# Peptides against a protein of PDB entry 5H65, part 67

Target 1, 294 residues: chain A of PDB entry 5H65
Amino acid sequence: QYLERTPLCAILKQKAPQQYRIRAKLRSYKPRRLFQSVKLHCPKCHLLQEVPHEGDLDIIFQDGATKTPDVKLQNTSLYDSKIWTTKNQKGRKVAVHFVKNNGILPLSNECLLLIEGGTLSEICKLSNKFNSVIPVRSGHEDLELLDLSAPFLIQGTIHHYGCKQCSSLRSIQNLNSLVDKTSWIPSSVAEALGIVPLQYVFVMTFTLDDGTGVLEAYLMDSDKFFQIPASEVLMDDDLQKSVDMIMDMFCPPGIKIDAYPWLECFIKSYNVTNGTDNQICYQIFDTTVAEDVI

## One batch from the design tools (peptide; aimed at target 1 H41 Y270)

Design b2_p23_8_s1 (made by RFdiffusion4, then SolubleMPNN; from b2_p23_8, 14 letters changed)
Fold by OpenDDE base, seed 4:
Structure b2_p23_8_s1 (fold): chain B 294 residues (1-294), chain A 23 residues (1-23)
Amino acid sequence: as target 1 above (294 residues)
Amino acid sequence: SYLEYELNESLALQLQEFAASQE
């Protein structure tokens, strides 16, 4: 685990794969926009995906809202159902299914809602109040997850996504397998529904300079580097500001690199083959930036 | 282990593409 510091000039001459501890200045980084650095990563198939934009979700939920909830699927042993009819949109039907715990409705802050026919705005309002929401649709014999292009679970301001490639969706009644139906753990919900959860990650390219050499290293991290969850940052202005402050601290605009603070981190080298091209790349790992940087 | 710091090839390529697409 413990590694001695290695100058970048030495690292650049060595074969991969290896692990290093370095001390370098962050000369530059990309992308510059925070929202461009937040991606979804599948731990199984390793695909990187864009986080759906609000507009994308609007389309998905709008499409779902065109479908009328099936009356036959309402009020099961798993959930109690309530139907609303909107005044506009030709009387759109919205079904909210309240998941019960052992046949009893839990407290609102612990209750999972299954929403059928809701808009993004409506879903967000409900998630803020009830904390846990799953967008669903009426299947042939059971409720089903609406679309993996949308969150399979919304908790407060956190959108949980699943991998389309790796998931084998099961119907909503499979939530019965969960013993505790009050603490809706995303991983447990995903497992019950056959979903491979995607992981929010910060993806950035750091240009590091220690005076002996310059090296580009990737940052792909969920919550360790900034001590801020990538899953929460997009919907929290304060967290966004914090990340921006950290980046400005390490790479302050308008001043020379000589005045930049030193960044201590771990990097690993690895070989990448793209067609006939073979190169060594670097990735930051197991690194947390401290507020008191030197 | 060797695999602990070996990056998946597909992921590595995606990261390269990501980096190349940035300003």
Scores: peptide ipSAE 0.141, ipTM 0.683, DockQ to the pose 0.444
OpenDDE base, seeds 1, 2, 3, 5: peptide ipSAE 0.037, 0.137, 0.046, 0.031; ipTM 0.612, 0.680, 0.643, 0.629

Design b2_p23_8_s2 (made by RFdiffusion4, then SolubleMPNN; from b2_p23_8, 12 letters changed)
Fold by OpenDDE base, seed 3:
Structure b2_p23_8_s2 (fold): chain B 294 residues (1-294), chain A 23 residues (1-23)
Amino acid sequence: as target 1 above (294 residues)
Amino acid sequence: SYQTYELNEELAKQLLALHESQE
């Protein structure tokens, strides 16, 4: 893709849609806090959602823990089950289902756990030692995903979410359709369960200035811009620091914009209609800033 | 594998501290 560099002043005079290569300084950006810049995006309905806070998840799992596992759903061809009762939590029932691969229970690092009645803390502990964890509940005839407001799959520290609007949930036995029950690829799990996976994205607005003009450009990117996955950044302090360092590099506090480094990026213009108002907006695309940092 | 099951069960049980086996 070849595009000549275009000054912002020229871009601001042109109709949309068009694609541009620009060289500009990052005058400012919003939101300033990384936590607020990470969202969940549905690739189908394009709805942006907030990443659930730990407190929100706690509530969901606490509510789920009030339900009693159905003993009739224990120990199927798909999984072996164990039920425990808490000592100091009013006898809370926790059911853990160990998913088997063709009737054989895999090692912990390849094993998917289905959990009923687990707390967030417990689930996180399990996900650190087992391959993955799915929070589930007892349905009428089968285990079912607990709640799409919570992760449908937790692998290590990564929480995978599904779109409530676009997903048509299927029961847990549909995991049988997976030939390989050891790798537990999130997309495969989602497909089996009728889930449309949400994508972690960085969502930011950049104010760009090249000296000829100023425009705001929208950034929605999962892993290209920073060369850091949005899906991992919230759970990794080092990645967070890296993003912060990158942003501080391009938009350093306490100095004049004249001293800011130049940012090379691609932007596309598009029309947005809000009632009778027609506005041209800009979005950053196919841009990696990490190359400029190295 | 029975041994694998026992190991996984024990591992899970340990991670889920303060739990007793129901049945």
Scores: peptide ipSAE 0.416, ipTM 0.819, DockQ to the pose 0.012
OpenDDE base, seeds 1, 2, 4, 5: peptide ipSAE 0.410, 0.414, 0.414, 0.413; ipTM 0.817, 0.818, 0.819, 0.820; seed 2 fails the geometry check

Design b2_p23_8_s3 (made by RFdiffusion4, then SolubleMPNN; from b2_p23_8, 14 letters changed)
Fold by OpenDDE base, seed 4:
Formats: C-alpha cells, structure tokens, sequence
Structure b2_p23_8_s3 (fold): chain B 294 residues (1-294), chain A 23 residues (1-23)
C-alpha cells in the first residue's frame, strides 16, 4: 500500500497499469459546478447516470398521481392502508400504506410508508416524519415500485435510486422476506425488490501539475475524497459549501498556480482503447483530502 | 389498536396540511 512519491514526468513515460503516489497542484478541474459532478453509478453494469432533477421527479410523481389506488390492494398482512382525498385537484386520491413489523405497526421513526399518488412535495414531507418512503403504484395483483427513474427509497433527504438495466423488479410483497421491518436498510430493501442500487459518486477530472509534468486524473468517489457523502451533498447546503471550500482551497480563483497548495494523492494508470487508438488514463484512488494538507 | 390510530391520525394531519398548502 505504501508507495514512494513519483514525479509526474516519470509517470507520463511509463506503461499502464501502475499505481503511484504523487504530490501535485490542482491546476484546474471540471466540471466546475458541484451539481454537475454528482452522478449515479451502477456497481454491476458500471454505467454512469445523471441524478434526476426535481423537475424530472415532479413529472414522474405527477403522472403517478393521476392513477387511482386499487382498493383491492389495501390492508394486507404486510401493511395497513389509509386513503386521503385532496380537496383540490379534482379530489386526487392518495394511498399511504404503513408497513407492519410482524403484524404490528412500528413507531413513525421506524415505519416504512408506501405511497400511491403522492407528489414530490408530499413525499418529501412525509420522509421527514417517517423512517422511509417508497413511491409505489397499484399493479395487477400487488403494489409495485412506481418507477426506477424515481427513488425506490427515500430516507430523510437521501434518495436511493436503482439501475434500470440491471434491476429485475419484484412486487412489494417481497418485502415480507425482510425479518427486520424497522431498520429499512437500503441494500436490504433493494435486494428484496430485485433492485440493483446505484451509488452516488463525485465524478471530476483533475488537471494535476507538479512542475515536472501535467496529467489529467479522473476522480470517481463516493465519500472518501472529500469525506463528504455524494449521496447527501445535493440536499445539504452546508455540505455543498464544504466541498466548494475544499475546491477553492486547492484551486483558488484569481491567483497564480505557484501559490496553490500541494495535493498528495494516489493515482492509478490504465489503458483505454478507443477504436484503433490506445491511450493511458489516470484515476485518483484511496485519497482523502484534508484542510491541513497544504 | 392505539398505534394504528396514532399513525393514521398523524398521517391525516400531515396530508391535510399538505392539502391546505396546495390551495
């Protein structure tokens, strides 16, 4: 695990794959906007996806809200159901299903809600009161996940997404396989429902310069680099500010690179084939930046 | 049960509040 520091000029001359420890300045990075750097990554098919925007979710939930909950699917051994009719919007029907633990309703902070016909705003508000929320729809014989383009699980401000390509969705009754129906671990919920959960990642390209050479290194990291979870950053202003501060520290605007702090990190080289072209690329790994790393 | 009642009432209150906000 321990590596001696290698100057970039030497690295640029070597074949891939190799691992290096480097000390370099962050000349520049892209994308510049934080929200553009947060992506969803599938651990199975390795595709990167955009995090759905609020507007995208509004559309999905608006569409779901046009569907009337099936009365036949209410009040099962798994959940107790409550129907709410809005005063406006032509009396929109909202069904909320409280998932029971061994036939007993848990406390709100341990309770999973299944919601039919809820808007994004309603779902978000409920997710702050209950443990978790799953947007669902009435299927033919059971409740089903509403749409993988929307979160399959919302816990507080965290939206958990699944991979459309790799997931084979199962009906809601498969939650019965969970022995503990109070903790609602996202991975367990995903497994029960046949979902391959996507991972929030920071995706950035760093241009690194140590005075001997310049190379671009790819960063794909969930929570180690910034010590901030990518899964939470979009919903937390303070976390966003923290990331911005870190980036401004390493790449301060309006000053020369000579005044930039040094960044110590690990990079690995790898070969990429694009048609007939073979290129060596670099990726940052196992690196944590700290404020005192100057 | 009491627990069921409590949860339902809480939900109703929350949903009613949401409905009012949409008006």
Amino acid sequence: as target 1 above (294 residues)
Amino acid sequence: SYQTYELNEELVQQLQALDAAQE
Scores: peptide ipSAE 0.036, ipTM 0.719, DockQ to the pose 0.013
OpenDDE base, seeds 1, 2, 3, 5: peptide ipSAE 0.035, 0.034, 0.030, 0.030; ipTM 0.720, 0.713, 0.656, 0.660; seed 5 fails the geometry check

Design b2_p23_8_s4 (made by RFdiffusion4, then SolubleMPNN; from b2_p23_8, 11 letters changed)
Fold by OpenDDE base, seed 1:
Structure b2_p23_8_s4 (fold): chain B 294 residues (1-294), chain A 23 residues (1-23)
Amino acid sequence: as target 1 above (294 residues)
Amino acid sequence: SYATYEMNEELAQQLQQLHAEQE
């Protein structure tokens, strides 16, 4: 629906919920660091989580590497297995399972690997050469996902995470339910394994000023606002620079607000009740900065 | 059976070759 522009001073006097089209300047924003603005969001329980750091993943995979692959679970109808012993002092056992499509191994660029005992570095190297990688462990009767605190699926530089609260994990053999075992769509893999996938989102607070009033608006967006996927930005220096450039354009450092460009966007108001205190909050929605810069 | 393997910078290339041999 078409909305006319409303000045912030008028919006600040109105009851919620309502939708508005505004033209304002970005006085300031939080957080200032990009890595602090990228979060994981569950679409079901709506929990916001931090993206695990490299150090967190190292610990998880180191712990996984202390477990020996079960020989009984190797070479099934679903996958062919290869096992290595490292030449280091620990003699670590590493198992790689190549998932087959209807009993036939696909090309490497279409193949899903299941990894037991791999380090973060090794897994990342493999994900650059094969279609997909899943960190797994030997369960009682089948291979199982290693840990939901780590990615359940790695494709190139993208790490896919699942919600611990909402997921009910199923064993690896449930991948048999997938008819096409070459594309490995993350949502399909998640469904087969009983995982509720988390979504990468930009989470920011904008302070907007149009000269008539000032309000704070919340931004939670995955790929629309910047036209850059939140799922890729942390692993791509060029995308990081692009986001930084956009923010610097709207809120240039060392310059007075009078020289800032105008931002046209949509905001919605909503009520937040805390006991007897009723507060009106604002959220940015359906906005792309590339199209809304004036 | 287990094979002796050095997990190094060439891991990805070596495993890719092993995969190709299974095709």
Scores: peptide ipSAE 0.035, ipTM 0.656, DockQ to the pose 0.011
OpenDDE base, seeds 2, 3, 4, 5: peptide ipSAE 0.023, 0.024, 0.035, 0.024; ipTM 0.634, 0.630, 0.658, 0.622

## One batch from the design tools (peptide; aimed at target 1 L48)

Design b2_p24_3 (made by RFdiffusion4)
Pose (drawn by RFdiffusion4):
Structure b2_p24_3 (pose): chain A 289 residues (1-273, 279-294), chain P 24 residues (1-24)
Amino acid sequence: QYLERTPLCAILKQKAPQQYRIRAKLRSYKPRRLFQSVKLHCPKCHLLQEVPHEGDLDIIFQDGATKTPDVKLQNTSLYDSKIWTTKNQKGRKVAVHFVKNNGILPLSNECLLLIEGGTLSEICKLSNKFNSVIPVRSGHEDLELLDLSAPFLIQGTIHHYGCKQCSSLRSIQNLNSLVDKTSWIPSSVAEALGIVPLQYVFVMTFTLDDGTGVLEAYLMDSDKFFQIPASEVLMDDDLQKSVDMIMDMFCPPGIKIDAYPWLECFIKSYNVTQICYQIFDTTVAEDVI
Amino acid sequence: SEEEIEQALADEYEKTLEEEEEES
């Protein structure tokens, strides 16, 4: 009834901060390599970070495999422990600690594992069969998180990371403070270990063109715009294909802008200290499938 | 300049989340 759209030339003449409903074509976008759009964002210190690569994580887990699990830290009231020996793996030993709920192991889909000496591949397989996995190492007096450079919790396809700057790391026995040992809410796990969780976000720069003007607008969101979770997309081939197709739909490579579909959206202007623009309250996924 | 842009972008993102939370 009162749906109207503001041309870009009118927006460029105005001061910030304001909000606009617009319709424009996506002339171009960055990143050209879409996997680089997935960033980690700390809600506490607002720092943006790259997600560690497989090679980075492999280095951490292999380095963890050189250390011997400490027998003194095995079989507590919090967890049962089991050590597996290996052959042709530089004498590696793998410790899996099964976390109990009131002195009883829960069902596998509710059971959290702590693992010393495991590979990324093994941890991912364990994450399918069990509720979740925390990579750990034998500290002086207690089990401790392996490294904040690696995920503090792998749950399903989500690798949860914490902020190195804002976190004050606590040892594993502090998991006793969790209300139960079956739900394993990632924010609750992070609080018990003194970790400030990082948030996954899609970060992209859109060049919008409606024929009256041109404008650069940022995309920064976890799951609204694509209706694809940023927290899952790097570990899910289907979700990656969906992002590829949506961006190929709005900005196909090689063909002209005349043939592109229109992008209906809101944008908000703001002062940085020049005026920048950002997409908000917008989803392409509701009308596109 | 680029760091200021990234900071401002993050701040604007957090404000959006705060507004959504108040509405809920």

Design b2_p24_3_s1 (made by RFdiffusion4, then SolubleMPNN; from b2_p24_3, 15 letters changed)
Fold by OpenDDE base, seed 5:
Structure b2_p24_3_s1 (fold): chain B 294 residues (1-294), chain A 24 residues (1-24)
Amino acid sequence: as target 1 above (294 residues)
Amino acid sequence: MQKLIEQALSEQYLKEEEEKKLKE
């Protein structure tokens, strides 16, 4: 709905919940570092989680690599398996399972790989080459997803994560439910495996000032605000630069706020009860800054 | 080590794809 512009001073006096259209300057924002603003959000339980760091993933995959692939689980109707033994002193075994579509291997760029015992580096390289990779482990009766602390699906440079709390994992054979075993849509894969996919989101706190008042507004957005997907920004230097440029434009360092551009946005107020204190908080919604920049 | 696995996988897959094309 269309909302008339309301000055911040008026908003600050009103009870929640309400929606407002505002015109304000971005006095400051937190966190200042982009990588700190990117989180994983569960659409079901609404928990925010940190995006795992490379070091965390290394540990998970290293641990997974200590387990030997079960020979009994190789070469099913769903996938063809190949086993490699590394030349290191430990002779690590790596199993790669090529998922078939109707009994036929797809093209390499359309093929889903299930990798067992691979390192992060190996998995990432394979995902770049073969498009889609799922890290797996040998279960009792079937291959299973390795760990929800790691990506359940890696496509190129994109890591897809699932919610540990909300997911009820199913075995790999449930991928049979997918009619099309070539496109490997993350949501479809997640559904087949009982995973509630996490959403990459930008999480920031904006301090907004329109000259009549100052308020803090919370931003949680996946792709609308910057017109840049949060899911891609961490792995793309150009996208990072773009976000940084946008933020620098609205909040230029070393410049007085009087010279800052105006930001048009929608905010909603809501009540938060924290112990004995009732507080009104604000959240930015349905806002695209790119439209204001152009 | 990592390069070897990647290479082996690529070679194996290419071979299988070629064999498939020949059968079609």
Scores: peptide ipSAE 0.036, ipTM 0.625, DockQ to the pose 0.012
OpenDDE base, seeds 1, 2, 3, 4: peptide ipSAE 0.034, 0.036, 0.030, 0.035; ipTM 0.617, 0.620, 0.615, 0.616; seed 1 fails the geometry check

Design b2_p24_3_s2 (made by RFdiffusion4, then SolubleMPNN; from b2_p24_3, 14 letters changed)
Fold by OpenDDE base, seed 1:
Structure b2_p24_3_s2 (fold): chain B 294 residues (1-294), chain A 24 residues (1-24)
Amino acid sequence: as target 1 above (294 residues)
Amino acid sequence: MEELINLALSKQYQEELEEEKKKE
């Protein structure tokens, strides 16, 4: 639907919910640091959580690496297993399980590895060499996902996370339900293992000013606004620079707002009840920053 | 670490070669 431009002063006087097209300047935004703006969002329970830090993952995988792989769970119809003993003083046992497609090991670029007892560094290196990696542990009767606080699937530099609240984990043998054991689509893997995947999102608050009024608008977006996936930005320096450049263009430091470029976007208003107070809030939607601006 | 990666890769390539031979 085509919406005519509405001045902010008029919007501020109207009841919610409504949708608007606006032309405004980005006076300021929060948070200022990119890593603080990237969150994980559950599409089912709508929980927002922080992306785990490297230090958090190190602890999880270090703990997992203290467990010895169960020999009884090695070499099934689903996967072939190889075990290594590290040469370090701890003598860790690391098991790599190569998932087969119809009894045949697929090509390296299509292969899923199940890693048991690996460190974060080892897992990340393996994920760069193979298509997909799942960190696992030995359960009572089958391999199981290691921990939902860690990625359930790593593909290259992308870490896929699941919701602890909404997921009901199933054992690794449930991967047998997948017809295609070469593509390893994250959503399909999640479904097979009983995981509700979390979504990477940019979460920001924009202060918008068109000269007639000022309002704050909330941005929650995965890949549309910047045309950059939130799932990739934390692991790619060039993408980080691109986002920073976009924000600096719309909100240049040390310059007066009169010189700022105009931002055209869609916002929707909605009612929020905070105790006895009713507040109207605003959210940016269906907005893409022009690529030619960079 | 490097040894583990190399061994994993070696196993994968070996099996790929064996499967290709079966197709001949």
Scores: peptide ipSAE 0.041, ipTM 0.663, DockQ to the pose 0.012
OpenDDE base, seeds 2, 3, 4, 5: peptide ipSAE 0.038, 0.037, 0.038, 0.037; ipTM 0.658, 0.643, 0.655, 0.648; seeds 2, 5 fail the geometry check

Design b2_p24_3_s3 (made by RFdiffusion4, then SolubleMPNN; from b2_p24_3, 16 letters changed)
Fold by OpenDDE base, seed 3:
Structure b2_p24_3_s3 (fold): chain B 294 residues (1-294), chain A 24 residues (1-24)
Amino acid sequence: as target 1 above (294 residues)
Amino acid sequence: DLEKILQALSKQYQEEEEERKKLE
């Protein structure tokens, strides 16, 4: 696929939809804060959602902790269960289910934990010792996913979320359909549980200026633009610094735009209709920022 | 309480792993 470079002034005069290759300076961008630019995107319904904050998760897990694990659902062919009662005034019941592979308990680094009544802190600590953690609750006949507002799967520092609108949740016993119960691939887990996984994306608006014209372009990208996964950036200080460095490089503070480096990227135009008003919008696609900027 | 829970979980898991090894 070959596209000739087109000046912004020419693009601004053309009808949508079209694809362009451009060379422009990043005059400005929004949002300015990285954590505000990371969203969750559904590949099916295309809704954008905020990544839940720690406080949001605390509330969800606190609510979950008010429910008592059902003893009848413990120790199945799929998992071995352990239950504890906390010694605090609440006497919280915590159940942890260790998922087995063909009836055999796997090594910790291969083991999936199902947790009832756990706090965010406890879940996070467990995720550092075991392969994966799924927050669950006791249903009538089986364990069920706790809440799609919380991660359906936690692996290390990565929280995997599902779309509430597009998912049709199935009970935990559906994990039996997985042949490999050691690797716990997020997509496989999601499929087994009827979850449509959400994708972490960088969502930003760039104001681009090539000297001939100015336009705003929308960026929605998971890992190509920065060559940094949006799914990991929130939990990694080094990755955050890298993104900040890249943005500062293209849009340095306190410097005039004449000194800004050139950004080469692909943009596509599309029509947006709001009532009788038709607007042409632009989106960045298939673009990776180069370390060596001209 | 958290630390105690973690310790308990670790202990229980280790015991289960040991039991598994005996069966292999």
Scores: peptide ipSAE 0.056, ipTM 0.707, DockQ to the pose 0.012
OpenDDE base, seeds 1, 2, 4, 5: peptide ipSAE 0.047, 0.091, 0.055, 0.046; ipTM 0.663, 0.683, 0.685, 0.676; seed 2 fails the geometry check

Design b2_p24_3_s4 (made by RFdiffusion4, then SolubleMPNN; from b2_p24_3, 14 letters changed)
Fold by OpenDDE base, seed 5:
Structure b2_p24_3_s4 (fold): chain B 294 residues (1-294), chain A 24 residues (1-24)
Amino acid sequence: as target 1 above (294 residues)
Amino acid sequence: MDEAIQKALAEQYQKEEEEEKKKK
């Protein structure tokens, strides 16, 4: 539906819920640091989670590496297994399982690797070569996903995470349900393993000012607002620079707000009850800033 | 150490791939 532009002063007087088209200046935003604005969102339970840091992943994989691969779970119809003993003082055993397509080993760039006992560094290196890697552990009767606190699938530099609350994990043999075992689509892998995938999102609060009033609007967006995927921004310096450039354009440091560009966006109001207090909040939706920069 | 594992894995995979290609 076509929405006419509404001044902020009028919006601030209206009851929720409503949708508005506005033209305002971005007075300020939070958080100021990009890495703090990227979160993981569950589409089912709507929880927001922090993206694990490398240090967190190191701990998880280090813990996983303390367990020895079960010999009984090697070389199934689904995968061929190779085991190495590292030459370090601890003699760590690492198992890699190559998932076969109809009993045939795919090309390296199409092959899904299941890795047991690998470090973050090893897993990342393997992902760069084989594209798709799943960290696993030996279960009682089958290989299992290592930990939902770590990625369930790593593809290049992209880490795919699952929701701990909403997921009901199934064993690795459930990958047999996938007809094509050469095109590893994250959603298909997640479905096979009983995982509810988390979505990378930008989470920010914008303070908007159109000269008639000031309001705070919440932004939760995956790829529309900046036309940059939140899933890739943390691992790509150029994308980070692009987001920073966009934010600096709308909210330039050291310049008076009168010189700020106008931002056109859609906002929706909604009621929030915190105890006995009812407040109206605002959220940005269906907005792309790239169109305003041209 | 991690580079050695990667290399060994790559070499083994390539050998297996070549062997499977020869069987077709």
Scores: peptide ipSAE 0.182, ipTM 0.721, DockQ to the pose 0.012
OpenDDE base, seeds 1, 2, 3, 4: peptide ipSAE 0.180, 0.161, 0.180, 0.176; ipTM 0.708, 0.740, 0.700, 0.718; seeds 3, 4 fail the geometry check

Design b2_p24_4 (made by RFdiffusion4)
Pose (drawn by RFdiffusion4):
Structure b2_p24_4 (pose): chain A 289 residues (1-273, 279-294), chain P 24 residues (1-24)
Amino acid sequence: QYLERTPLCAILKQKAPQQYRIRAKLRSYKPRRLFQSVKLHCPKCHLLQEVPHEGDLDIIFQDGATKTPDVKLQNTSLYDSKIWTTKNQKGRKVAVHFVKNNGILPLSNECLLLIEGGTLSEICKLSNKFNSVIPVRSGHEDLELLDLSAPFLIQGTIHHYGCKQCSSLRSIQNLNSLVDKTSWIPSSVAEALGIVPLQYVFVMTFTLDDGTGVLEAYLMDSDKFFQIPASEVLMDDDLQKSVDMIMDMFCPPGIKIDAYPWLECFIKSYNVTQICYQIFDTTVAEDVI
Amino acid sequence: SDHLEEIFEAERAKIPDYTYYPPP
């Protein structure tokens, strides 16, 4: 009834901060390599970070495999422990600690594992069969998180990361403070270990063109615009294909802008200290499948 | 499975909208 659209030439003449409903074509976008759009964002210090690569994580887990699990930290009231020996793996030993709920191991889909000396591949397989996995090492008096460079919790396809600057790391026994040992809410796990969780976000720069003007608008969101979770997309081939197809739909490579579909959206203007623009309250996924 | 998905959805609902400030 009152759906009206503001041309880009009218927006460029106005001061910030304001909000606009617009319709424009996606002339171009960055990043050209879409996997680089997935960033980690700390809600406490507002820093943006790269997600560690497989090679980075392999280094951490292999380095963890050189250390011997400490027998003194095995079989507590919090967890049962089991050590596996290996062959042709530089004498590696793997410790898996099964976390108990009131002195009783829960079902595998509610059971959290702590693991010393495991590979990324093994941890991912364990994450399918169990509720979740925390990579750990034998500290002086207690089990401790392996490294904040690695995920503090792997749950399903989501690798949860914490902020190195904002976190004050606590040892594993502090998991006793969790209300139960079966839900394993990531934010609750992070609080118990003194970790400030990082948030996954898609970060992209869109060049919008409606024929009256041209404008750069940022995309920064976790799951609204694509209806694809940024927290899952790096570990899910189907979600990656969906992002590829949506961006290929709005901005196909090689063909002209005349043939592109229109992008209906809101944008907000703001002062940085020059005026910048950002997409908000917008989803392409509701009308596109 | 459903319960785990509910937890993931609730965690995602906790993420507010942010204004992006590019580096200089």

Design b2_p24_4_s1 (made by RFdiffusion4, then SolubleMPNN; from b2_p24_4, 11 letters changed)
Fold by OpenDDE base, seed 2:
Structure b2_p24_4_s1 (fold): chain B 294 residues (1-294), chain A 24 residues (1-24)
Amino acid sequence: as target 1 above (294 residues)
Amino acid sequence: SSKKKKIKEEERSKIPDIIYVPPP
């Protein structure tokens, strides 16, 4: 749909919901630090949560490692199991379950590993060799996902998380419903296990000024605005630098707003009730900075 | 290969909550 440019002063007088095309300067934004803007978002309940820190994951996996793998749950039609005993004084047992495709073990790069009793370090080492890893624990009748506070799926350096509120976890044997047991698409794995996947998002508040008015709008975006996936940015210094450069371009420090570049974007308005007060909020949508700058 | 950056625990503990109100 073609939207004509609307000045901010006109937008501020209009009722919501509406969509607008605007041309404005980015007067300021919050938060200023990139890592503060990267969150996990549930598309169903709209809960925002922090991306877990390595220390938090260490605790979760350490607690999981206190439980001994149940021998009765090893070597099913779905997976072949191997057990290692650590050389430490406690003799911790780690089980790795290799998921089969139609009874055959796939190639290492296509193999899903279920890890029971592993530390974060051990899991990360395995995920570097094997493309897909799920941290699990022994349930009463089947393997189960370890904890939704930890990733339900690790693929290389990407940690996939699920919503605790919206998910209704199913046992690992539900992976049998997947016809293709080689690609391990995160959404398919999540669906099989009853998980509502959380989305990595950039969350920022933009203060926009076009000379006619000032408007605050949210940026809530996963990969379109910067053309950089929020899911990868925390693990890649070059991507972080790229985002920082983009933000510095639109909102350069130490320079007057009169010299700022113009940002063309789409914003939508919507009504929000905060107690007894009705408020109109604004959010940026369908906007790609990289395309607009080129 | 991507250059990995670990965020320090001390920095994460200082991260304020972003106030975001989603659309209906």
Scores: peptide ipSAE 0.229, ipTM 0.658, DockQ to the pose 0.109
OpenDDE base, seeds 1, 3, 4, 5: peptide ipSAE 0.229, 0.026, 0.226, 0.233; ipTM 0.661, 0.560, 0.658, 0.656; seeds 1, 5 fail the geometry check

